Peptides against a protein of PDB entry 3OGK. Designs and how they scored, part 126

Target 1, 307 residues: chain A of PDB entry 3OGK
Amino acid sequence: ATPDRLSRRFPNLRSLKLKGKPRAAMFNLIPENWGGYVTPWVTEISNNLRQLKSVHFRRMIVSDLDLDRLAKARADDLETLKLDKCSGFTTDGLLSIVTHCRKIKTLLMEESSFSEKDGKWLHELAQHNTSLEVLNFYMTEFAKISPKDLETIARNCRSLVSVKVGDFEILELVGFFKAAANLEEFCGGSLNEDIGMPEKYMNLVFPRKLCRLGLSYMGPNEMPILFPFAAQIRKLDLLYALLETEDHCTLIQKCPNLEVLETRNVIGDRGLEVLAQYCKQLKRLRIERGADEQGMEDEEGLVSQRG

## One batch from the design tools (peptide; made by RFdiffusion4, then SolubleMPNN)

Design b1_p20_4_s2 (from b1_p20_4, 12 letters changed)
Fold by OpenDDE base, seed 1:
Structure b1_p20_4_s2 (fold): chain B 307 residues (1-307), chain A 20 residues (1-20)
Amino acid sequence: as target 1 above (307 residues)
Amino acid sequence: SLFEEVEERDEALYNARLAR
């Protein structure tokens, strides 16, 4: 469909999701002429889709100018913006969004590629937003944002239920977790093993309602921090955990209410057997092939046709 | 089926995270 056709057919459209073509696997190159630019759509949104509250761009090229135009056009009417695996923008574009869309409830930029200018966008969000429910910059690399701003967001946004972040040191998020009283989902962060301080994470206090979790780089030494609330865990993202087959078995046995599991092939047939035995409420299972599997000499870390 | 379809991901980013 073309933008103009969409607006003519659906002038009262409230939600729009656009999908670009899959990125070329080779060097993650996006062809320039594949029609993946959001510009014509943003123009149409600005001019003709006045009731649009939710925008989801997936695998699209998005410029700062596009974001600025979108932000100004929808302003406080924009409730959801998802830049899903997008590219072409900088944090200036994000700043424009959060500056003009002060009632935004969902902001996602998961797996997007961008140029980071500063951390102002998160600071601005922290200073002015009280409506945020979902914040997701999972699998991104921000170096200039402050965990204090995330804490401020948690304090000010009482409806905040889902937060997915990049590689924040988990200890820097202690204040965030304390403030995020209604948080149900958290993914990301960074657990960094310290031989000199093996229990440095043992005193972490998670939000009481937390039930969907994915801690990056969680190893077997850190895994016990989940045990006190493992029974309430409904979703686990172990894609970036540093758990072996046996570790998976240990954790899964403690999560009888698990409904969704995402993990790597390292879970193995044995892990799947344990999963079937202990997780009777499982609804969805995602198993990915990890790069680390090339080094796994243990055959138990492979999922066969039996699994 | 308990299995979800494999979603497309950024392989480079995925591998980079696992390499840490």
Scores: peptide ipSAE 0.061, ipTM 0.692, DockQ to the pose 0.288; fails the geometry check
Fold by OpenDDE base, seed 5:
Structure b1_p20_4_s2 (fold): chain B 307 residues (1-307), chain A 20 residues (1-20)
Amino acid sequence: as target 1 above (307 residues)
Amino acid sequence: SLFEEVEERDEALYNARLAR
């Protein structure tokens, strides 16, 4: 498809989703004629798609100039921007988006690769946005953003229901969790084991409505922090948890209302049996093979053909 | 057991997180 063809056929388009090359191809030079760049689409959006309020770029090359143009063209009419596994931009581009699109409800940069210049974009978002419902920069590496800004967002955006972040130390998000009263989904963060302080995270208080959760690097020592509300968990992302088979069994037994589970092969056939026994509402199951499992094929944490 | 197929993730990021 070409941008001009789309606009001619659908001048009143409200939502646009574009897909580029697979992630692996984004590390190579992509020919301009392939359509992996959003530039021509942004141009068309700016000129001819004036009803557009939702944009989803998946695996595309996005420049700061593209984001700036999009931001200025759609301004407060833009409700959703998803930079899904995109590359080519910096945080300056994000700053432009949040500066000009102050009514944005969904902002996603999950698994995008970008150059981080500063944390101004999140600060600007915190200072001026009250509409945000979904914020997702899961699987990204921000080092210059402030957890305080995330807290401010939670305080100001009362409709905020889903937040996925990178490697924030979870203890730095205490204020965020307290402020995010309506939060239903949280993924990311970083749990850092401290042998000298095994109860480091035991006093964490999560939002009361939290039911979709994925804590990165959660081990068996941290897992008990979920127990008080395990019965209300509907979705659990354990892809980056540091749980063994037995730990999976322990946690799963405490989540009878689990609907979605994402985990690694370490769950094993035993974990799957426990899952089947205790999670009768399970709708979706994802099992990945982790790098940590390459040498553990003969261990208990293995899903066989029986599973 | 049946599980959902997932679209490919960034392998480098994925492995880096698991290696921590």
Scores: peptide ipSAE 0.042, ipTM 0.681, DockQ to the pose 0.228; fails the geometry check
Fold by OpenDDE base, seed 3:
Formats: sequence, C-alpha cells, structure tokens
Structure b1_p20_4_s2 (fold): chain B 307 residues (1-307), chain A 20 residues (1-20)
Amino acid sequence: as target 1 above (307 residues)
Amino acid sequence: SLFEEVEERDEALYNARLAR
C-alpha cells in the first residue's frame, strides 16, 4: 500500500504498523540502506491521518527530521511510538518525540541503531510525562542516560507497567524498582558477578506485581533472588541469562505458573521435560540457538526433535 | 507443539549481548 491510498481508504486510522526490511536482511542478503524510509509515511500522517495515535515502524530508516515532523504533527495525540529495529536517528529525534508528545504511553526503540548525543531525551521524559505505561529500549546501548531519570519516570507515571532497558547495573535501579509500584514486566539490566561478594544482589527488592521478567547476565548465583516470587512469574526471558541446563531445571521448577518462556537451546531435552512436568500453564515457548553453543556441545544442552 | 513462529532477533546484536 502507498501512504496516499491508505489515508484515502482509512481516514480515521488509529494504528499504523509499517515493515521495511524483510527478515532476509538479517543475513546480509539485502543492503543495509534498503528497507524503506518512513518519510513519505510521516508526511501522510501529518497531512491526512489526524486520528492516528499509534505508530509502529519496523526495520525502517527513520531520521531525526522524520521524528520531529511526526512529533509536531501528532503531539499529545500520539500515544504509541515503536521504533522497532529502526536506524538513522539520534537521541535528538527522541528528544523531539518526548518534548512534543507529552502524553505518550508507549515508547519503544528495541534493537534500534542510533547515534547517542546525550541523555536529555530520558530526562525530558522524566520531567514532563505522567502517562507512560510502556518504556522499552531493550537491546540498545545507551551510555549517557541516568538511572535517576528512570526512577523519576517510575515515580511520576503511576500506570507504568512494563520497562525494558539496556545494560544498567541492577543495583543502580534499586530506586527505580522501589518507585515502580505497578510494574509488571522488567527486562534487561546487568547482573555482574562478584566472587568476593556472592550475596551482592540478595537484598534487591522487586516490585510486588512483577510477573514478567528477563534479567540479563543472570547466573546461577543470582538466580535465587527470583525464588521468593517465582510462583507469580508468568513470563521468563532467559535469552541472555547465563544459566546451564540444570540451572534452567532448577528455576523452571520454581515457576509453576509460567506461561511464556524464551530461552536458548541450552535448556536441552532435560529442561523441556522439566518444563512439561512443572509448567502446566505454558502457552508459548521460544528456543533460540545461542552463540555459546559453538563451544560447549553438552549433549544435555541440545534440544532434539524429540523435545 | 508450543513453538511459536517468532521473528528472529538481530543475530549480531544478540551474539554481542551474549558475549558479555
């Protein structure tokens, strides 16, 4: 479909999702600059899609100018912006979005590639937004944003239910977790093993409603921090956990209400057996091949066709 | 039977994160 055809056919469109690069681009079969620019769509949104409140760009090229135009065109009517695996923008574009769209509820830039100029966008969001429900910059590398701004967002946005972040040290997020009283989902962070202080994270307090979780770099030494509330966990993202097969088994046994599991092949047939035995409410299972499998072919850490 | 067809994540980014 073309932008103009879309607006003519659906002038009252509320939600738009655009996909640029096909999945084949991930395998270097398509040039990086191929996939589509959002510019013509942003122009059409600005002119003719005045009821649009949700925008999802996936694998598209997005410039700061595009974001600025979108922000000004939709302003407080924009409730959802998802820059999903997009590229071409900087944090200046994000700043424009949060400056002009002060009632935004969902802001996602998961796996997007961008140039980081500063942390002002998150600070601006913290200072002026009270509507945020979902914040997701999972699998991104922000080095200039402050965990204090994240804490401020949690304090000011009472409807904040899902937050996915990059590699923040988890201990720096203590204030955030304390403030995020209604948080149901958290992914990301960074757990850093300290041989000299094995109980480094044992006093970490999670939000009471937390039930969807994915802690990055969680190893078997840190895993016990989940045990006090493991029974309420409904979704686990273990893609970036440092758990072996037996560790998976241990954790899964503690999560009888698990509905969604995302993990690597390291779970093995053994882990799948345990999953089937203890997680009767499981609805979705995602198993990916991890990079770690190249070196440690533990037979137990492989999912066979039987599994 | 519980496997969902999920779009694969960026492999390079995925591997970089696992390498940490």
Scores: peptide ipSAE 0.024, ipTM 0.619, DockQ to the pose 0.323; fails the geometry check
Fold by OpenDDE base, seed 2:
Structure b1_p20_4_s2 (fold): chain B 307 residues (1-307), chain A 20 residues (1-20)
Amino acid sequence: as target 1 above (307 residues)
Amino acid sequence: SLFEEVEERDEALYNARLAR
């Protein structure tokens, strides 16, 4: 499909999702004739798709100019922007989006690759947005954004229900969690073990409605912080947890209402047996092959046909 | 949905996180 054909056929389009080539092929070294640029689509959106409120770019090349044009064209009518595994932009582009689209409800840049110039975009979002429901920059590398801005967002956006972040130290997010009263989903952060202080995270307080969780680098020493509310957990993302087979078994036994589990082969056949025994409401199971499995010799840490 | 669907992770990013 071409942009012009789309607008002619569907002038009142409200939601658009575009998919480009696999991410591995989408870097700055891409030839100009590559079909992964959003530019022609943004032009068409700006000119002819005046009802569009939701845009999802997946594995596309997106420039700051593209984002600026989109932001100005849609302004407060833009409710959803997902830069899903995209590349080619800087934080200046994000700044333009949050500056002009002050009623945005969903902002996603999960697994996107970008040049980080500053943290102004998140600060601007914190200062002016009160509509945000979903914020997702999971699996990104922001180093210049402030956790205080996340706290401000949580305070001002009372409908905020899902937040996924990069490698923030979890203790820096204490204020955020306290402010995010309606938060149901949280993924990311960074749990950093301290041999001298094994109870470093034991006093961490999570939002009362939290039921979908994925804490990065959570090990067996940190896992007990989930136990007080494990019964209300519906989804666990353990892809980046540092749990072994026995740890999985321990946690799973405490989550009888688990509906979605994402984990690695380390769960093993034993973990799957425990899962089947204790999690009768399980709807979805994702098991990935982790990098750590290349050297794993433990048979219990592998999923076989018996699992 | 207000919640994101399960999507395939980029292998390079995935491995980078696990390498920590």
Scores: peptide ipSAE 0.024, ipTM 0.602, DockQ to the pose 0.562

Design b1_p20_4_s3 (from b1_p20_4, 11 letters changed)
Fold by OpenDDE base, seed 4:
Structure b1_p20_4_s3 (fold): chain B 307 residues (1-307), chain A 20 residues (1-20)
Amino acid sequence: as target 1 above (307 residues)
Amino acid sequence: SLFDEVEERDEALYNARLAR
């Protein structure tokens, strides 16, 4: 489809989702004519789609200029921006978005590749936004943003229900969790084992409504932190957990209300059997093949045709 | 099947994180 055709057919369009090429293609020299750039779409949005509230770019090339133009064109009318597996921008582009779109409710950058200049964008968001409901920079590499800004966001945005982050040390997010009283979903963070302090994370207090969870690098020693509220868990992301087959079985048995599970092949046939037995409300299952399992074809942590 | 949807993906990103 072409941008001009879209605007002519749907001048009152409120939501737009564009899908580009597979991520592998983004690392290749993609000609402009392949439709991988958002620029022509942003131009059309700015000129002709004046009621657009939601924009979702998936696997697109997005420049800071594109983000700046979009931000200024839609301003406080922009409620949702999803940069899903996008590339080509820096944190300056993000700063423009949060500066001009102060009533944004959903901001997603999941799996996007960008150049990080500073943490100003998150600070600006923290200082001026009170509308945020979903913040997602899962599987990104922000090193210059502050957990304190995330806490401020939680304090100021009372409708904040879903937050997915990169590799923040979980203990640095204690203030965030205390402030995020209505949080239902959290993914990311970093659990770091300390031999000298085995109960390092046992006193973590999670938001009371938390029911969708994915803690990165969670091992069997940290897994018990979930047990007090395991019965209320509806979605688990175990893709980046460090759990073996038996650990999966242990956790799954404690989550009878589980609806969505995302995990690796390590769950094995045994884990799938346990899942079927204890999780009667399960609707979706996603299994990925981990690299650590490639050489272990004969090990128990393999999903076969029986699963 | 007990499940409405089953999905399988590659773990290129996971592998990169484990390599850290």
Scores: peptide ipSAE 0.009, ipTM 0.511, DockQ to the pose 0.197
Fold by OpenDDE base, seed 1:
Structure b1_p20_4_s3 (fold): chain B 307 residues (1-307), chain A 20 residues (1-20)
Amino acid sequence: as target 1 above (307 residues)
Amino acid sequence: SLFDEVEERDEALYNARLAR
């Protein structure tokens, strides 16, 4: 498909999803000249797709100029932008998006690779947006953004239901959680164990409607913070949790309404048995091979065909 | 399968995250 053909065939297109060629490699291992540039598509959007409100780029090369052009072309008509596993842009491009698209509802940059210049984009979003429903920069590394801006977003965007972040210290998000009254989904953050403060996270208060959750680096000591609302958990992301097989079993038993589980091979056959026993509403299971599991001698920490 | 859908993620990206 070519951009010009698309616009000619569908001049009233409202939603566009473009996928680059799938590659199981880091961005630095992906050839730059593979043809996955969004530029020609952005040009076509700007010129001919005047009703487009949702854009999803997956595994594409996106420049700041592309983002700037898109932002200016669609402005407040742009409701959704997903930069899914994209590369080639900086936070300046993001700044342009949030500056010009002040009614954006969904902003995603999950697993994208970018150059971080500053945290202005999130600040701008916090200062001017009241429409945001989904914010997702999961599995990214922002070091210059402020958790206070995230809190401001939560206060101003009453329809905010899903937020996925990078490695924010969870305690820095206390204000965010208090403000995000309608939040249903949260992924990311960073739980950092402190031997001298075993109860460091025990007083965390999560949004009342939270039912889709993935806390990064959650270990068995932190896991109990979920127990008060474990029965309402529908989706659980344990890919980056520090849970062993037995910990999985413990948690799963407390989540009878679990519908989606994403975890590592460490769940083992035992964990899968427990899952089958206690989670009768389970619809989807994702099991990944963890890097830390390559040398595991414990057979219980491996998923076999029995699962 | 006991479940309706099984999904996989990009292992390279996942492993890189865990390795840091």
Scores: peptide ipSAE 0.011, ipTM 0.511, DockQ to the pose 0.210
Fold by OpenDDE base, seed 2:
Structure b1_p20_4_s3 (fold): chain B 307 residues (1-307), chain A 20 residues (1-20)
Amino acid sequence: as target 1 above (307 residues)
Amino acid sequence: SLFDEVEERDEALYNARLAR
């Protein structure tokens, strides 16, 4: 379909999702011409789709100019923007979005590749937005944003329920967790093991409603921080955890209300048996093969037809 | 076609993250 055909047929369209071609990307190393361009769609949105409040671009090339045009065209009517595995923009484009779309509820940049100029976009969001419900820059490479701005967002956005971030040190997010009283989902961060301080994270306090969780680099020494509220966990993302088969078994046994599990082959047939025994409410199971496991697979850490 | 129906994560990015 073409943009002009879409607008003619559906002039009152409220939600649009576009999917470009699959591409391989490592951080910011994406070919400049890989994928489809959103430019003709943004033009059509600006001119003819005046009821549009939700935009989802997946695997597309998005420039700062595209974002600026979209921001100005939709302004406070834009409630959802998802830049899902996109590329071609800088943080200037993000700044334009948060500056002009001050009532945005969902902002996603998960797995997107971009040029980071500064952290102004997150600061601007923190200073002016009170509507945010979902913030997701999971699996991104932001180095110039402040955890203090994230705390401010949590304080000001009382409907904030889901936050996924990059590699923030978890201890830098203590203030954020205290402020995010209604947070139900958190993914990302960075747990950094300290041999000299094994109890480094034991006093970490999570929001009381937290039930969907994925802590990056969580190992067996950090895993006990979940035990006090493991019974209320509904979703676990263990794709980037540093847990072995028996660690999986230990954690799963403590999560009887688990509904969604995402993990790697390391769970093994043993872990799947434990999962079946203890997690009777499980609805979705995703098992991926990690690159780190390709040469380290053993009987316990391998999912077979038995599992 | 400009568009495809793909739901999987970016494999290269996923692997790079796990390699850290």
Scores: peptide ipSAE 0.016, ipTM 0.474, DockQ to the pose 0.232
Fold by OpenDDE base, seed 5:
Structure b1_p20_4_s3 (fold): chain B 307 residues (1-307), chain A 20 residues (1-20)
Amino acid sequence: as target 1 above (307 residues)
Amino acid sequence: SLFDEVEERDEALYNARLAR
């Protein structure tokens, strides 16, 4: 389909999702210029799709100029922007989006490849947005953004229910968690084990409604921080957890209301057995191979046809 | 298969995270 044909057929289009690169292909295995540019679509949005409030680009090439044009064209009418595994932009483009689209509810850039120039985009978002419901820069690397801005966002956006972040030290997010009273989902962060301070994270207070969780680098020593509210956990992302098979079993047994589990082969057949035994509400299971196939000598960490 | 149909995440990114 071409942008102009789409606008002629659907002039009142509210939501647009574009897919560039094939879903099954790894981003790193395909040239960045493959899959398509959003530029012609942004042009069409600016000119003819005046009812558009939701934009989802998946595996597309997106420039800062594209983002700037989109931002100015849709302004406060833009409620959702998802840059899903996109590339070609910098944080300047993000700054333009949050500057002009001050009523944005969903901002996603999960697994996008970009150049980080500064942390101004998150600061601007914190200063002016009160509508945000979903913020997702999961599996990205931001070194110049401030946890304080995230806290400000949580304080000002009372409808904020889902936040996924990069490698923030979890202790730097204490203020954020305190402010995010309605947060239901959190993914990311960084749990950094300190042998000299084994209880480093034991006093971490999570939002009371938190039920979807994926803490990066969570090992068996940190895992107990979930136990007080494990019964209310409905979704777990353990893809980046540092849990072995037995650790999975321990955690799963404490999550009887688990509906969605994402994990690696390390769960093993044993973990799947435990999952079946204790998690009767399970609706979705995702098991990825990850690095487990390349280096783990532990046969228990393999999912077979029995599991 | 009852496994999730959602695509696997970027393997390179995953490996990079685990290497940290």
Scores: peptide ipSAE 0.017, ipTM 0.494, DockQ to the pose 0.321; fails the geometry check

Design b1_p20_4_s4 (from b1_p20_4, 12 letters changed)
Fold by OpenDDE base, seed 5:
Structure b1_p20_4_s4 (fold): chain B 307 residues (1-307), chain A 20 residues (1-20)
Amino acid sequence: as target 1 above (307 residues)
Amino acid sequence: SLFEEVEERDEALYNKRLAR
């Protein structure tokens, strides 16, 4: 569909999701020549889609100019922006979004590739937003943003329920977790093993409502930090955890209310058996092939076709 | 088991994290 056709057909469109690399079924709807650029769509949004409050770009090329135009066109009417696996922008584009869209509720940059110029975008968000419900820059590499700004966001955004971040040291997020009283979902961070301080994370206090969790680099030594609330966990993202088969079994046994599990082949058939035994409410299971499959000689770390 | 086509995560980011 062309942007102009969309606006003519749906002038009152509130939500738009665009995919740059459509799955086979969508290929027939997007001319090959339209590339993955959001520019023509942003132009159409700016001119004709005046009720649009939710924008989701997936695998699109997004420039800072596109973001700036979108931000100015929708301003406080923009409630959701998802830059899902997008590329082509910098943190200046993000700054424009958070500067102009002060009532944004969902901001996602998960797996997007961008140039980081500074941490101003998160600071601006922290200073002016009180509406944020979902913040997701999972699997991104921000080095210039401040955990303090994240804490400020948590303090100011009382409806904040889901936060996914990059590789922040988890101990730097203590203030954030304390402030994020209504947080239900957290993914990311970085757990760094310290042989000299094996219990450095044991005093980590998580939000009381936390039930969807994915801590990056969590190993068996850090895993016990989840045990106090493991029965409350409904979703686990273990894709970036450093858990072996036995560790999976240990954790899964403690999560009887688990509904969603995302993990690697390292869970093995044994882990799946334990999962079936203890997690009767499981609704979704994702098992990815890990790069470590080439190095793990341990036959137990493979999920067979029986699963 | 209907493995829901969970969206493939970026393999490059995944590999980078495992290398840490």
Scores: peptide ipSAE 0.023, ipTM 0.617, DockQ to the pose 0.271
Fold by OpenDDE base, seed 1:
Structure b1_p20_4_s4 (fold): chain B 307 residues (1-307), chain A 20 residues (1-20)
Amino acid sequence: as target 1 above (307 residues)
Amino acid sequence: SLFEEVEERDEALYNKRLAR
């Protein structure tokens, strides 16, 4: 489909989702005139799609200029922007979005590749936005953003329910968690073991409504911090947890209301048996092959065809 | 062990990169 055809058919379009070619195609040189660039779509949005409030680009090439044009064209009418596995932009583009779209509710750049110039975009968002419901830069690499800005966002955005971040030290997010009273979902962060202070995370207080969780680098020593609210957990992302088969079994037994589990093969057939036994509300199970399979780990740490 | 934890962390980071 062409942008022009879309606008002619649906002049009152409110939501647009564009998908680029599968990642395998991104490995190959994408011609400049290929539909992988959002530019022609942004042009069409700017000119003809005046009711568009939600934009989702998946596996697209997005430039700062594209983001700037989109931001200015939609301004406070833009409620959702998802840059899902996109590339080609910098934090300047993000700054433009948050500067002009001050009523944005969902901002996602999960798994996107970008050049980080500064942390101004998050600061600007913190200073001016009160509408944010979903913030997701999971599996991204930001080094220049401030956890204080995230705390400010949580304080100012009363409807904030889902936040997914990169590798912030979890202890730096204490203020954020305290402020994010309505937060239901959190993914990311970084749990860093300290031999000199093994219990440094034990007093971590999570938002009361938290039920979807994925803490990066959570090991068996940190896992107990979930136990007080494990019964309310509905979704677990354990893809980047440092849990073995037995740890999975321990945690799963404490999560009887689990609906979604994402983990690696380390769960093993045993973990799957425990999951089936204790998690009767399970709706979705995602098991990925991890690097841990390459090790001479116990056969129990592998999911077989039986599992 | 600390060594094991470091290795697991590296693997997790590697997996994050691959998932991208």
Scores: peptide ipSAE 0.025, ipTM 0.582, DockQ to the pose 0.052; fails the geometry check
Fold by OpenDDE base, seed 2:
Structure b1_p20_4_s4 (fold): chain B 307 residues (1-307), chain A 20 residues (1-20)
Amino acid sequence: as target 1 above (307 residues)
Amino acid sequence: SLFEEVEERDEALYNKRLAR
C-alpha cells in the first residue's frame, strides 16, 4: 500500500500500523538505511489523516524530523505511539513527541536503536503528562534518564498500568513502585548480585495489583521476593532471568494462576511437567533458545517431544 | 496449542543480558 492510497480510501483512519522489512543487523550494528522510511507516511498523516490517534511503526527508519512533524501534526490527539524495533532517531525526537503530545497514553520504543543525547524527554514527560497508561522502553539502553522522573510519572499518571524499562537498578525504583499504585505490569530493571548482601532485595515492596512481571537478572537468591504475591501472578517473563530448571519448578509451583509464561529451554521437560501440574489456567507458553543453551547437552535443560 | 510462535528478538541485546 502507498500513503496516498491509504488516505484516499480511509480518510477517517484512527489507527495505523506499518511494518518495515525484517532487520538483518543486530543492535548497535544496524545500518541507518535498513528498512522502510516512515517519512512519506508521516507526510500523509500530517496532511490527510486528521483523525489518527494511534501510530505503530515496526522495524521502520524514523528520523527526528519525522517525529517532530508527527508530534506537531497530531499534538494532543495522539494517544498511542509505538516505535517498535525502529531506528534512526535520537532522544531529541522523543522530546518533541512528549512536548507536543501531552495527552499521550501509550509510548513504546521497545528494542529501538537510537542516539541518546540526554534524559530531557523523560523529564518533560514527568513534568507535563498525567494521561500515561503504558510506558515501554524495554530492551533499550538509556543511560541518561532518571529513576526519579519515572517516580514522578507514577505519581502524576494515576492510570499507569504497564511499565517496561531497561537496566535500572531495582533498588532505585523503590520510590517508583510506591507511587505506582495501579501498576499491573512491570518488566526490566536489573537485579545485581551482592555476595556480601544476599538479602538486599528482600525488603522490596511491589505495587499491590502487580500480576505481570519480568525482572531482569533474577536468580534463585532473588526469586523469593516474588513468593508473597506469587499466587496473583498471571504473566511471567523469565527470558532474562537467571533461573535453572529446578528454580523454574520452584517458582511455577507457587504461581497457580499463571496464564502466560515466556522462558528459555532451560525450563526443560521437568519444568513443563510441573507447569502442567500446577498451572491449570495457562493460556500461552513461549520457549526460546538462548545462546547459552547451544552447548548444553543436559537433558534437564532441554525441551523435548516428551515435555 | 499453548505454544506461541517465537518472535524475533534483538540477539545482541539478548546475549548481553544473559552474559551478566
Scores: peptide ipSAE 0.024, ipTM 0.613, DockQ to the pose 0.322
Fold by OpenDDE base, seed 4:
Formats: structure tokens, C-alpha cells, sequence
Structure b1_p20_4_s4 (fold): chain B 307 residues (1-307), chain A 20 residues (1-20)
């Protein structure tokens, strides 16, 4: 479809999702520019899609100018922006979005590639937004943003229910977790083992409603921090957890209400058996093969036709 | 339950694991 065709056909469109590159592009099998730029779509949004409040770009090329135009065109009417695996923008574009769209409820840039200039976008969001419900920059590389701004967002956005972040040291998010009273979902962070302080994470207090969780680099020593609320966990993202098969078994059996599990092949047939035994409400299972598992010849650590 | 298997390489995860 073309932008102009879309607007003519659906002038009252409220939600738009555009998909660019196919999955094959991840392996450089498709040209980088395949799937197109968002520019013509942003132009059409600005001119003709006056009721659009939700925009989802997936694998699109997005420039700062595109974001700026979108931000100014939709302003406080923009409730959802998802830059899903997009590229071509900088944090200046994000700054424009949060500056002009102060009532945005969902901001996602998961797996997007961008140039980071500063952390101003998150600071601006923290200073002016009170509407945010979903913030997701999972699997991104922000080095210049402040966990304090995330805490401020949690304090000011009382409807904040889902937050996915990059590699913040989890201890820097203590204030965030305390402030995020209604948070149901958290993914990301960084659990860093410290030989000199093995129990440094044991006193972490999570939001009471937390039921969807994915802590990056969580190992068996950190895993017990989940046990007090494991029974309320409905979704686990263990893709970036440092758990072995036995660790998976230990955790899974403590999560009888688990509905969604995302993990690596290390779960093994044994882990799948435990999952089947203890997680009767399971609706979705995603298993990936990680680089750390390529050398595993152990049958127990691999998912076979038997799991 | 719905099952999805995806082959993804995660070098960062591998490196983190080795660093422990």
C-alpha cells in the first residue's frame, strides 16, 4: 500500500502499523533500504491522518526529521509510538517526540539502532510526562541516560505498567522499583556478579504487581530474588539469563502460573518436562539457540524431539 | 501451548557468561 492510498481509503485511521524489512534482512540478505523510509508515511500522517494516535514502525528507516515532523503533526494526540527494530535516527529524534508528544502513553524503541547523542530525551520525558503506561527500549544501547530519570518517570506516571530497559545496573533501579507501584512488567537491567558481595541483590524489592519479568544476566545466585513472588509470575524472559538446565527447573517449578516462557535451548528436555509438570497454564513457549550453547554436546542441555 | 523455536546468536550473552 502507498501512504496516499491509505489515507484516502481510511481517513479516520487511528492506528497504523508499517512493516519494512523482512526477517531475512537481519542477515544482510536484503538491502538496508528495502522496506522503505517512513518519510512518505509521516508526510501522509501529517497531512491527512488527523485522527492517528498510534504509530508502529517495524524495521523501517526513520530519521530525526521524520520523528520531528511526526511529533509536531500529532503532538498530544499521539498516544503510541513504536520504533520496532528501526534505524536511522538519533536521540535528537526521540527528544522531539517526548517534547511535543507530552501525553504519549506508549514509547517503544526495542531493538532499534540509533546514534546516541545524550540522555536528554529521557530527562525530558521524566520532567513532563505523566501519562506513560509503557516504556520499552529493551535490547538497545543507551549509555547516556540516567536511571534517576527512570525513577522520576515511575513517580510521575502512575499508570506505568510495563518498562523494558537496557543494561542498567539493577541496583541503580531500586528507586525506580520503589516508585513504580503499579508496574506489572519489567525486562532488562543488568545483574553483575560480585565475588566480594555475593548477596548484593538479595534485598531488591520489586513492585507488588510484578508478574512479567526478564532480568538480564540473572544467574543462579541471583535467581532466588524471584522466589518470594514466583507464584505470581505469568511471563518470564530468560533469553538473557545465565541459567543452566537445572536452574531452569528450579525456577519453573516455582512458577505454577506461568503463561509465557521465553528462553534458550539450555532449558533442555528436562526443563521442558518440568515445565509441562508444573506450568499447566502455559500458553506460549519460545526457545532460542544462543551462542553460548553451540558447544554443548550434552543431550540434557538441548531441546530434542523428546521435549 | 504455542511453541516457537528461533535460532539466534547472542555473542553478548556468551561473553557475559564467560566473564562470570
Amino acid sequence: as target 1 above (307 residues)
Amino acid sequence: SLFEEVEERDEALYNKRLAR
Scores: peptide ipSAE 0.026, ipTM 0.641, DockQ to the pose 0.147; fails the geometry check

